# Peptides against a protein of PDB entry 2ODG: the designs that were tried, part 40

Target 1, 89 residues: chain A of PDB entry 2ODG
Amino acid sequence: MTTSQKHRDFVAEPMGEKPVGSLAGIGEVLGKKLEERGFDKAYVVLGQFLVLKKDEDLFREWLKDTCGANAKQSRDCFGCLREWCDAFL

## One batch from the design tools (peptide; made by RFdiffusion4, then SolubleMPNN)

Design b2_p16_7_s2 (from b2_p16_7, 7 letters changed)
Fold by OpenDDE base, seed 5:
Structure b2_p16_7_s2 (fold): chain B 89 residues (1-89), chain A 16 residues (1-16)
Amino acid sequence: as target 1 above (89 residues)
Amino acid sequence: MLKLIEEGVEKAKELL
């Protein structure tokens, strides 16, 4: 499947201090909810992704439970983190 | 921050 420019922009470089909203699939609504839960930076979500051992189903379920992400949003976010890790981790 | 980490880990344990 094709990716968004947002995805490509994220996976192209170290994430540094990028806000959680920089993740593909995470818009203003989900970003705000994640921030309210303490996931203010993309790297904090990366941390949870890694704690879940990069498992797609577990991560997507976690994201849904945490911020109400739908299937597409969670897929996009997972793919974004997976590909970033493939490039930089 | 520790609480966030602990909550994330506990959630992971529930899912794993």
Scores: peptide ipSAE 0.108, ipTM 0.713, DockQ to the pose 0.143
Fold by OpenDDE base, seed 4:
Structure b2_p16_7_s2 (fold): chain B 89 residues (1-89), chain A 16 residues (1-16)
Amino acid sequence: as target 1 above (89 residues)
Amino acid sequence: MLKLIEEGVEKAKELL
């Protein structure tokens, strides 16, 4: 599948202190909702991704339940974190 | 599995 430039920018380097909105699939609306739930940095969502044992179905369901992400948004976010982990974890 | 994990994560967040 094709990826966005946002995805490519995220997976290309250590995420450091990047905000949650830097994740592919997470725009301003979803980012604000995640921040309200305590997920203000990309690494906090990474933490949840790892707690869920990198399971796609569990992570995408969690993301949907937490911020209302649709199928494409959750797919893009999952793929972004998976590929980042493949490169840096 | 999701429910149990979410409960654990939420409990951790309460300590922050």
Scores: peptide ipSAE 0.235, ipTM 0.795, DockQ to the pose 0.080
Fold by OpenDDE base, seed 2:
Order: structure tokens, then C-alpha cells, then sequence
Structure b2_p16_7_s2 (fold): chain B 89 residues (1-89), chain A 16 residues (1-16)
């Protein structure tokens, strides 16, 4: 699967205090919705990803339910967190 | 913050 530069930039380094909008698949619209729900940092979404045991279907369903992410957005976001975890967790 | 975490965990329980 082809990844975006946004994905590559995110998985290349520790996420630190990066905003939720730095996650692949999370644009301005989804980012604002997530921030309104308290997910202001990428690491907060990471927390939910880990609570869901890194399960793709569960995470993508959660993301859809939480911010209205479509299939591509949830796939991109999941892939971003999965590969970040593979590199740094 | 606790509320956010608790709600996230509760949602996870629904999905798991």
C-alpha cells in the first residue's frame, strides 16, 4: 500500500506533542472534531489505539464513531499509528 | 481528562 508523505513524516520520529491533525488521514475537519472531544494530541489517539489492543477493525470503527472518519481516513490513521508503534513502542 | 479516558475505555468495552 502506498503511503503519503504525511504518514512518512509521522512514523519517522517520536510523536512528542504533535497535534492530532498530524496523524495521516486526519485533516482539518476530523482534527477539529477530535480536538472538540478532547483528543488534542496525537498521543491521546494513540492511547485509544492501545486500549483497543491495536485492533484495526475496532480502532477504525471507534474513529468513525468518534469523528466521522471515512474508510480511507480511518485506514490511513490506523496505518500511521500501527507503523509508528512498530518503530517506537 | 479522566472523563475522556473513562469514556474512551467504556467505548472500547463496547467494541471488544
Amino acid sequence: as target 1 above (89 residues)
Amino acid sequence: MLKLIEEGVEKAKELL
Scores: peptide ipSAE 0.110, ipTM 0.713, DockQ to the pose 0.144
Fold by OpenDDE base, seed 1:
Structure b2_p16_7_s2 (fold): chain B 89 residues (1-89), chain A 16 residues (1-16)
Amino acid sequence: as target 1 above (89 residues)
Amino acid sequence: MLKLIEEGVEKAKELL
């Protein structure tokens, strides 16, 4: 599977204070919905990812339930966080 | 902020 430049930019460095919209798969629409739920920073979504024990199915289901992410969006977001964790956690 | 965390954990408990 090929990744986006957005994915590569995210996984290349510590996420710091990056907004939630910096995550691959999270565009303007999903980003706004996540922010409305309090997930304004990428690291808040990372927190939920870790609470779900980094499980792909659980995280993708949570993301779908929380902001309406489709299969590609949730896959891209999961892959982004997984690879970031592999590099920095 | 704590409410957000609690809600996230609660959702996780439902899924796990």
Scores: peptide ipSAE 0.099, ipTM 0.704, DockQ to the pose 0.145

Design b2_p16_7_s3 (from b2_p16_7, 7 letters changed)
Fold by OpenDDE base, seed 2:
Structure b2_p16_7_s3 (fold): chain B 89 residues (1-89), chain A 16 residues (1-16)
Amino acid sequence: as target 1 above (89 residues)
Amino acid sequence: MMKLIEEGVEKAKKLM
């Protein structure tokens, strides 16, 4: 699967205090919706990803339910967190 | 913050 530069930039380094919008698949629209629900940092979404045991279907469904992410957006976001975890967790 | 975590966990329980 081809990844975006945004994905590559995110998985290349510790996420630190990066905003939720730095996640692949999370643009301005989804980022604002996530922030409004308290997911202001990428690491908060990471927390939910880990609570869901890194399960793709569960995470993508959660993301859809939480911010209205479509299939591509949820796939990109999941892949971003999965590969970040593989590198740093 | 605690509420957010609790809501996230509750949502996770519903999905699992």
Scores: peptide ipSAE 0.102, ipTM 0.716, DockQ to the pose 0.143
Fold by OpenDDE base, seed 3:
Structure b2_p16_7_s3 (fold): chain B 89 residues (1-89), chain A 16 residues (1-16)
Amino acid sequence: as target 1 above (89 residues)
Amino acid sequence: MMKLIEEGVEKAKKLM
């Protein structure tokens, strides 16, 4: 599968204080919804990803339930966090 | 902040 430039930019470096909207698959609409739920930084979503043991189905379902992400958005977000973890954890 | 963590963990438990 091909990745977006947004994905490549995210996985290339430590995420630091990057906003939740920096995650691939998370645009303005989903980002705002996540922020309203307290997920304002990418590392907070990373925390939930890790609590779910990096499980794809569980994470994608959680993301759908939390912010209304569709299949493409949840797939892109999962892939972004998975590859970041592979590089930096 | 602890509330957010607790909610996240609880949701995780329900999905697992």
Scores: peptide ipSAE 0.105, ipTM 0.717, DockQ to the pose 0.145
Fold by OpenDDE base, seed 1:
Structure b2_p16_7_s3 (fold): chain B 89 residues (1-89), chain A 16 residues (1-16)
Amino acid sequence: as target 1 above (89 residues)
Amino acid sequence: MMKLIEEGVEKAKKLM
């Protein structure tokens, strides 16, 4: 499957202090909801991803439950974090 | 901050 430029930009470099909205699949609406829950930085979502042992189904379900992400949004976000971890973790 | 982590872990436990 093809990835977005947003995905490619995220996975290309260390995430540092990038906001949660920098994650693929996380737009303005989902980003705001995540920030309201304390997930203001991409690395906080990374933390949850790692706590869930990088499991796709668990992470996507968590994201759906936390901010209302749909299937595409959760897939894009998962893929973004997975590929970032493959490169930098 | 710790609350956020604890809540995340709790959710993880429910899903696992």
Scores: peptide ipSAE 0.101, ipTM 0.713, DockQ to the pose 0.143
Fold by OpenDDE base, seed 5:
Structure b2_p16_7_s3 (fold): chain B 89 residues (1-89), chain A 16 residues (1-16)
Amino acid sequence: as target 1 above (89 residues)
Amino acid sequence: MMKLIEEGVEKAKKLM
């Protein structure tokens, strides 16, 4: 499947202090909800992704439960983190 | 911060 430019921009470089909204699949609505839960930076979501041992189903379910992400949003976010990890971790 | 981590871990445990 094709990726978004947002995805490509994220996976192309170290994430540093990028806000959670920089993750593919995470728009303003989901970003705000994540921030309200303490996930203000992309690397905090990365932390949860790693705690879940990079499992797609677990991460996508967590994201849905945490911020109400739909299937596409959770897929995009998972793919973004997976590919970032493949490149940098 | 610690609470967030704990909540995330507990959520992970429930999902696993």
Scores: peptide ipSAE 0.100, ipTM 0.714, DockQ to the pose 0.142

Design b2_p16_7_s4 (from b2_p16_7, 7 letters changed)
Fold by OpenDDE base, seed 2:
Structure b2_p16_7_s4 (fold): chain B 89 residues (1-89), chain A 16 residues (1-16)
Amino acid sequence: as target 1 above (89 residues)
Amino acid sequence: MQKLIEEGVEKAKELL
């Protein structure tokens, strides 16, 4: 599958304090919704991703339930975190 | 904020 430049930029370096909106698939709309729920940093979403044991279906369902992510958005976000973890975790 | 982690964990438990 093809990836976006946003994805490549995210997975290329340590996450640090990057905002939740830096995650692939998370645009302004979803980012604001996540921030309102307390997920202001990408690493907070990473935390949930890890609690769900990196399971794609569980994470994508959680993301959908939490911020209304559609299939592509949740897929992009999952792929972003998966590949980041493969590189740095 | 403090309850965020707990709520996230509880939601995760519902899915797991």
Scores: peptide ipSAE 0.088, ipTM 0.695, DockQ to the pose 0.143
Fold by OpenDDE base, seed 4:
Structure b2_p16_7_s4 (fold): chain B 89 residues (1-89), chain A 16 residues (1-16)
Amino acid sequence: as target 1 above (89 residues)
Amino acid sequence: MQKLIEEGVEKAKELL
């Protein structure tokens, strides 16, 4: 499965204070919705990913319920966080 | 386990 440049840029380095919109699959629309729910930084979404024990189905469902992410957006976001964790966690 | 996780996530959302 191919990845976007946005994905590659995110997984290449520590995420630090990167905004939630830097996550693959999270554009301006979803980013604003996540920010409205308190998820303004990528690391806050990472927190949810870890709380859900890195479970793909649970995370993708949570993301859908939280910001209305479609299947591709939730897949891209999950893959982004999974690969970041594999590299840095 | 899933139920407990979901409850925790929901509570976390309420705090934000």
Scores: peptide ipSAE 0.266, ipTM 0.824, DockQ to the pose 0.121
Fold by OpenDDE base, seed 3:
Structure b2_p16_7_s4 (fold): chain B 89 residues (1-89), chain A 16 residues (1-16)
Amino acid sequence: as target 1 above (89 residues)
Amino acid sequence: MQKLIEEGVEKAKELL
């Protein structure tokens, strides 16, 4: 499965204070919706990913219900967090 | 923002 440059940039380094929009699959539209719900930083979404025990189906469902992410967007976001965790967690 | 985050966390936990 090929990845975007945005994905590669995110998984290459500690996420620090990166905004939620830095996550692969999260563009301006979804980012704004997430921010309105209190998820302004990528690490806050990481927190939800971990609460859901890194489960793909649960995380993607949560993301869809929270910001309206489609299948590709939720897949890209999940993959981004999974690979970041594999490298740094 | 704390209330929003708490609601978000609870929403996720309900999926478990």
Scores: peptide ipSAE 0.382, ipTM 0.876, DockQ to the pose 0.163
Fold by OpenDDE base, seed 1:
Parts: sequence; structure tokens; C-alpha cells
Structure b2_p16_7_s4 (fold): chain B 89 residues (1-89), chain A 16 residues (1-16)
Amino acid sequence: as target 1 above (89 residues)
Amino acid sequence: MQKLIEEGVEKAKELL
């Protein structure tokens, strides 16, 4: 499975105050929808990811239900957070 | 802020 440069940039360093739109799979459309729901920072989405016990199916379903992410977008976002956690958590 | 977390947790519980 190939990854994007956006993915690689995100997983390479502590996420700090990075906006939600910095997550792989989260573009302008999904980012705005997430921000409207209060998920303005990547670390807020990380929090939901952790509450869901890092479960892929649960997280991807949540993301779909919350902002309308498709399969590719939810997969990319999940992979981004999973690999970041593997490196830094 | 607290409302956001509570809503997120509630939704998570429905999925778990």
C-alpha cells in the first residue's frame, strides 16, 4: 500500500497544534465539516481514535458518519493516526 | 468543549 506525502509529513513528527486538515484523507471539504463539529485540531480526532481503542472499523465508521468520508479518505486518515501512534504514543 | 467530548464518547459507546 502506497502512502501520500501528506501522510509521510504527518507521521514524521509530533502533531502539536496541526489543524485537522493536516491529516491524510482530510481535505478542504471534510476538514470544514469536522471543524463545524468541533474537531478543529488533529489531536481532537486523535482523541476520538483513542476512545475507539484504535479500532479501524469503528474509527472509519465514525469518520464516515461524522463528516461523510468515503472509504479511501477514512482509510488514509486511519492509517495516518495509526502510524503516528506507533511512532509517538 | 466538554459537550464535544461527551458527545464523542456517547457515539463511541454506541459503536463499541
Scores: peptide ipSAE 0.073, ipTM 0.679, DockQ to the pose 0.145

Design b2_p16_8_s1 (from b2_p16_8 with K6L R8E E9K E16A)
Fold by OpenDDE base, seed 2:
Structure b2_p16_8_s1 (fold): chain B 89 residues (1-89), chain A 16 residues (1-16)
Amino acid sequence: as target 1 above (89 residues)
Amino acid sequence: SEEVELAEKLGKEAVA
C-alpha cells in the first residue's frame, strides 16, 4: 500500500484555504459536486470529518452519499484527513 | 441562508 503524491502534498503543510479538490481522492468531478453542495474548502470537509468523530465508515459513507465517491476515492480522502489531523491537530 | 443550508447537510445525525 502506498499513498499518492497528492496525499503527501496535502498532509505536509497547514490546510489553510486549500480548495476541496486538494484532498486526496477528490478529483475535478467530485470536487465540483462537493462545491455545489457547499463544501468548497478542504477545511469544510475536515469539519465534517471531525463532526463524525473521525469514524472511517461514517465519513466514507457520507462522502459517497454526498458526491458519489467510490471506495478508493473515499478511502484516499479519509486517509488524507486522518494523517493531516495526526500532524496538525 | 447558505450557512443554514450547509449546516443541514452536515452529518451530525449519523454520529448517534
Scores: peptide ipSAE 0.033, ipTM 0.543, DockQ to the pose 0.090
Fold by OpenDDE base, seed 1:
Structure b2_p16_8_s1 (fold): chain B 89 residues (1-89), chain A 16 residues (1-16)
Amino acid sequence: as target 1 above (89 residues)
Amino acid sequence: SEEVELAEKLGKEAVA
């Protein structure tokens, strides 16, 4: 499987203050739900990803429970954060 | 506070 351009754009540079909606797999609907729960920046979701010790199953389950992400959306988001961390952490 | 509220939404206990 290939990655999206959105994924490539995210993993190519420091995260900075990018909004949560810049994460691969997170569209407008999921982004709004995450923002309502206090996850307005991508780095806040990164924090949760790291608190869960980069565990794929735990993170994807959390994302599903938090904003209703489906399997593809959670997989894309996880992969986006994993590859960003591999490059910059 | 908002900071405390956000902290309560984090899955910290999931790795216990």
Scores: peptide ipSAE 0.039, ipTM 0.549, DockQ to the pose 0.091
Fold by OpenDDE base, seed 4:
Structure b2_p16_8_s1 (fold): chain B 89 residues (1-89), chain A 16 residues (1-16)
Amino acid sequence: as target 1 above (89 residues)
Amino acid sequence: SEEVELAEKLGKEAVA
């Protein structure tokens, strides 16, 4: 599958203090829900991704349960973090 | 605290 420009922009550089909404698959609606749950920065979601040992099923299920992400949104977010880690970890 | 609250949301088991 092809990636979005949002994905490419995110994986191209260190994430620093980027907001959670900068993650592929995370729009305004999901971003607000994540922020309300304390996941205001992309690196906080990265932390959860790593705590779940980069497991796709566990992470995507967590994202769905936490903010109501659908299959495409969770797939895009997972892929975004996976490729960022491949480049920078 | 906010740190404790966030910690309680980490991991699959913490999700409602």
Scores: peptide ipSAE 0.027, ipTM 0.560, DockQ to the pose 0.080
Fold by OpenDDE base, seed 3:
Structure b2_p16_8_s1 (fold): chain B 89 residues (1-89), chain A 16 residues (1-16)
Amino acid sequence: as target 1 above (89 residues)
Amino acid sequence: SEEVELAEKLGKEAVA
């Protein structure tokens, strides 16, 4: 599958203090919902990704339950974090 | 506390 420019921009450099909305698959609507739940930075979602031991099904289900992400959004977000970790973790 | 509340939102127990 192909990736978005947003995905490529995220995985290209250290995460730093990037907002949660910088993650692929996370737009303004999902980003606001995540922020309301305390997930304001991308690294907080990274933390959840790692706590779930990088399990795709568990992470995507969590994201759906937490902010209402659909299948594509959760897939894009998972792939974004997976490839970032492959490069920098 | 805010830290405890955030921790409870994390899926730590989901990995069993």
Scores: peptide ipSAE 0.040, ipTM 0.547, DockQ to the pose 0.092

Design b2_p16_8_s2 (from b2_p16_8, 5 letters changed)
Fold by OpenDDE base, seed 3:
Structure b2_p16_8_s2 (fold): chain B 89 residues (1-89), chain A 16 residues (1-16)
Amino acid sequence: as target 1 above (89 residues)
Amino acid sequence: SAEVEKAEELGRAAVA
């Protein structure tokens, strides 16, 4: 499948202190909801991704339950983190 | 929360 420029920009470089909204699939609405729950940086969501052992179904369900992400948003976010990990972990 | 703390710990270590 095709990816967005936002995805490509994220997976191309170290994550550092990038905000949660820099993740593909996470816009302003979802980002604010994640921040309210304590997931304010992209690396915190990466941490949750790792806690769930990179399991796609578990992660996407968690994202849906936590911020209301739809199927495309959760897919984009999962793919973004998966490819970042493949490049940098 | 405990959930956030665990995620922060693993995430910070992963990007350090």
Scores: peptide ipSAE 0.833, ipTM 0.971, DockQ to the pose 0.912
Fold by OpenDDE base, seed 2:
Structure b2_p16_8_s2 (fold): chain B 89 residues (1-89), chain A 16 residues (1-16)
Amino acid sequence: as target 1 above (89 residues)
Amino acid sequence: SAEVEKAEELGRAAVA
């Protein structure tokens, strides 16, 4: 399986204050929906990812329920956070 | 404050 350049850009460096839309799988539509729910920064979504103990099924279900992410979008977002954590957490 | 209220709202919305 191949990754996007967006994924590679995200996992390559500290997250800092990056907006939620910088996460792989999160485009303009999903990003706006997440922001409306209070998830304005990527690290807020990271927080949910960690509270769910990095569980893929739970996180992807949450993302779907929260912003309507489809299977590919939730998979890309999960993979992005997983690989970032492997590198920096 | 607005920040505290936002954080509490996010906490209630969290699945875990």
Scores: peptide ipSAE 0.108, ipTM 0.679, DockQ to the pose 0.093
Fold by OpenDDE base, seed 1:
Structure b2_p16_8_s2 (fold): chain B 89 residues (1-89), chain A 16 residues (1-16)
Amino acid sequence: as target 1 above (89 residues)
Amino acid sequence: SAEVEKAEELGRAAVA
């Protein structure tokens, strides 16, 4: 599948202090929900991704449970973090 | 503190 420009922008550089909304698949709605749950920075979601040992099913389920992400959103977010980690972790 | 409370919340959320 093809990726979005948002995905490419995220995976192209260290994420630093980027907000959670900079993650592919995370729009305004999901971003606000994540922030309300304490996941305000992309690196906090990265932390969860890593704690779940980069497991796609676990992460996507967590994202769904945490902010209501649908299949497309969770897939995009997972792919975003996976490729970021492949490049920088 | 608020930071500690948030960390605990995040810790619970991070349980695999």
Scores: peptide ipSAE 0.097, ipTM 0.661, DockQ to the pose 0.096
Fold by OpenDDE base, seed 5:
Structure b2_p16_8_s2 (fold): chain B 89 residues (1-89), chain A 16 residues (1-16)
Amino acid sequence: as target 1 above (89 residues)
Amino acid sequence: SAEVEKAEELGRAAVA
């Protein structure tokens, strides 16, 4: 699958304190919903990704249930975190 | 919430 520039920008460097909206697939709408639920930084969502043992189905379902992400948004977000982990974790 | 706290702990450790 092709990736977005947003994805490439995210996976290219340590994420540090980047906001949740920096994740591929997470726009302003989803970002606000995640923030309201306490997932305000990208690393918090990374943490949930790790809690779910990097399981794609579990993570994408969680993201859908938590902020209403659609299939593409959840796929993009999962792929973003997976590739970041491959590079830095 | 417990969910957020757990995620924060693992995430913070992962990016430290």
Scores: peptide ipSAE 0.833, ipTM 0.971, DockQ to the pose 0.913

Design b2_p16_8_s3 (from b2_p16_8 with K12E E16K)
Fold by OpenDDE base, seed 5:
Structure b2_p16_8_s3 (fold): chain B 89 residues (1-89), chain A 16 residues (1-16)
Amino acid sequence: as target 1 above (89 residues)
Amino acid sequence: SEEVEKARELGEEAVK
């Protein structure tokens, strides 16, 4: 399994006020849908990730249901948050 | 507060 540069850029530093679109797997389309649902910052999605107790299946299902993420997008987003948490949480 | 109300609504939508 390989990661994208977008993933590496995200997990390399504190999240701060990064927009939701900075998450790996979240492009402009998914980002806009997430923003419309109130998930405008990456840390809001992080919050949901943590509320779901970092469970991969639950998070990926949630992401799919919330913004229509496909399997790869949800995998990339989950991996991005998991590795960020491993580094900074 | 308004902020708490927004968070409540967001949370309810997120976990259902």
Scores: peptide ipSAE 0.024, ipTM 0.546, DockQ to the pose 0.089
Fold by OpenDDE base, seed 1:
Parts: sequence; C-alpha cells; structure tokens
Structure b2_p16_8_s3 (fold): chain B 89 residues (1-89), chain A 16 residues (1-16)
Amino acid sequence: as target 1 above (89 residues)
Amino acid sequence: SEEVEKARELGEEAVK
C-alpha cells in the first residue's frame, strides 16, 4: 500500500518534540483527544507503542479506545511508528 | 514530584 506524505515526513527524521498530530492517521480531532489525555507529543505515543511491545493489535486497540481512531487511522499511526522505529531504534 | 506522579498516572491510564 502507498503511504501519505505525512507518513513519509514523519519517518524521515528523528521525531524530537513533534506534536502528537504529526503522526500519520492523527488529525486535528484525534490529536486534540490525545492531548486531553496527556499524549501531547508524538514520543509519548511512541512510549505506549513500545510498552505494548510493538504489537499491532494491542496498539491499534489502545488507540481506538483512547481517542476513537478508526481502522484506517490506527493502521496509519501504527505503520508510522513501526517504520520510524525500524529506521531509528 | 508532580511530574513523576503525572507520568505514573498517564502510564496507568494508557495500559488500563
């Protein structure tokens, strides 16, 4: 499958202090919900991704439960973090 | 500290 430019921009460089909304699949609506839960930076979501042992099903379920992400949004976000980790961890 | 407590709470909420 093809990726978005947003995905490519995220996985191309260290994430640093990028906001949670920089993650592929996370738009303004989901981003605001995540921020309200304390996930203001992309690296906080990365932390959750790693705590869940990079498990796709667990992460996508968590994301859905946390901010209401649909299947595409959670897939895009998972893929974004997976490929970032493959490049930088 | 307040920061540590916030981190703990966030972690607990995250994994339920």
Scores: peptide ipSAE 0.025, ipTM 0.556, DockQ to the pose 0.091
Fold by OpenDDE base, seed 4:
Structure b2_p16_8_s3 (fold): chain B 89 residues (1-89), chain A 16 residues (1-16)
Amino acid sequence: as target 1 above (89 residues)
Amino acid sequence: SEEVEKARELGEEAVK
């Protein structure tokens, strides 16, 4: 699979206080919906990713249910967090 | 605190 520059920028460094919209697959529309649900920082979504034990199907389903992410958006977001964890966790 | 309660509610909503 190929990745976006947004993905590469995210996985290259500690995420710190980066907003949820910095995650690959999360644009302005999905970002606003996530923020309305309390997921305003990327690390909050990371928390959900970890609570779901890094399970791809569970996380992608959760993301779809929470903000309406489509298959590509949820795939991109999952891959972004997976590779970030591989580098920094 | 309110902050802790918000975090708890967020977590419960996220995993249901």
Scores: peptide ipSAE 0.024, ipTM 0.552, DockQ to the pose 0.090
Fold by OpenDDE base, seed 2:
Structure b2_p16_8_s3 (fold): chain B 89 residues (1-89), chain A 16 residues (1-16)
Amino acid sequence: as target 1 above (89 residues)
Amino acid sequence: SEEVEKARELGEEAVK
């Protein structure tokens, strides 16, 4: 499996105040849905990722249920947060 | 505070 440039850009530096749409797998459509549900920053989604104890199945299911992410989008988002945490957490 | 309450509600919704 290969990663996108968006993924690499996200995992390469501290998250800071990056918008939720900066997460790999989260485009404009999913980003707007997440923002409407209160997840306006990437770090809020990170918070959910951590509350779910970094569990892939739980997180991907949550993401699907929350914003309608498909399998690829949820995989990309999970991988993005996992690798960011590996680097910075 | 209102901010804390919003965070609590968001968290509860997120994990349900």
Scores: peptide ipSAE 0.025, ipTM 0.557, DockQ to the pose 0.093

Design b2_p16_8_s4 (from b2_p16_8, 6 letters changed)
Fold by OpenDDE base, seed 5:
Structure b2_p16_8_s4 (fold): chain B 89 residues (1-89), chain A 16 residues (1-16)
Amino acid sequence: as target 1 above (89 residues)
Amino acid sequence: SELVEEAERLGREAVA
């Protein structure tokens, strides 16, 4: 599988205050839904990722339940956070 | 999953 430029841009540098929409797999629709649930920054989603112990199935299920992410969107988002953590955590 | 349910609960409480 190949990654998107959005993924590469995200994993290349510290997360800082990047909005949730900066995460791979999270577009405007999912981003808005996440923001409405209080997950407005990428680091808040990172928090959930870590609380779920970086478990792919748990995280992707959470993301689906929280904002309606489909399989590809949740996979892209998970991969984005996993690789970011491998680089910076 | 209990972990998913807890994560979702904590998320809601954090923003309430």
Scores: peptide ipSAE 0.104, ipTM 0.668, DockQ to the pose 0.118
Fold by OpenDDE base, seed 1:
Structure b2_p16_8_s4 (fold): chain B 89 residues (1-89), chain A 16 residues (1-16)
Amino acid sequence: as target 1 above (89 residues)
Amino acid sequence: SELVEEAERLGREAVA
């Protein structure tokens, strides 16, 4: 399978202050739900990803529980953070 | 999982 341009744009550079909606798999609906829970920046979600020790199942479960992400959305978001970490962490 | 639950709890506390 292939990645989206949104994914490629995110993993290509340091994330800085990018909003949570910049993450692949996170659209306006999920983004708003994440923001309501205090996850307004991509780096806050990155923090959660790292706290969960980069575990795919745990992270995707958390994302589902937190904002209602479906399987594709959570997969895309996980992959986005994983590849970003591989490049910059 | 317990780890997810703990992470979620900490998240709520941080934002509250």
Scores: peptide ipSAE 0.096, ipTM 0.662, DockQ to the pose 0.116
Fold by OpenDDE base, seed 3:
Structure b2_p16_8_s4 (fold): chain B 89 residues (1-89), chain A 16 residues (1-16)
Amino acid sequence: as target 1 above (89 residues)
Amino acid sequence: SELVEEAERLGREAVA
């Protein structure tokens, strides 16, 4: 498996106030749906990732249920948060 | 799962 430039840009630096759309796998459509549910910043989705104890299946299921993410989108988003945490948490 | 349901409940509660 290879990563996108969007993934590499996200995991390279502290998350700060980055919008939810900065996460790999989260485009404009999914980003808007997440924002409507109150997940406007990437760190709010990070919070859900941590509440789910970094479990891949649970997180990907949550993301699918919350914004309709498909398998690739949820996998990319999970990998993005996992590698960010490995670097900074 | 129970954990997903709890996470979703907390999410809705925080937004409301």
Scores: peptide ipSAE 0.094, ipTM 0.661, DockQ to the pose 0.118
Fold by OpenDDE base, seed 4:
Structure b2_p16_8_s4 (fold): chain B 89 residues (1-89), chain A 16 residues (1-16)
Amino acid sequence: as target 1 above (89 residues)
Amino acid sequence: SELVEEAERLGREAVA
């Protein structure tokens, strides 16, 4: 599968203080829901990704349950964090 | 913190 420019922009550099909405698959709707749960920064979602031991099914299920992400959104978000970790972690 | 507790709760729910 091809990646989005949003994905490429995210994985290209340290995430620093980037907002949660900078994650691929996370738009304004999902971003607001995540922020309401305290996941306001991309690195907080990264934390959850790592707590779930980078497991795709667990993370995507968590994301769906937490903010209502659909299959594509959760896939994009997972892939974004996976590739970022491959580059920087 | 509440943030950490929430993250842990959500994590447990996903794994359980």
Scores: peptide ipSAE 0.066, ipTM 0.610, DockQ to the pose 0.097

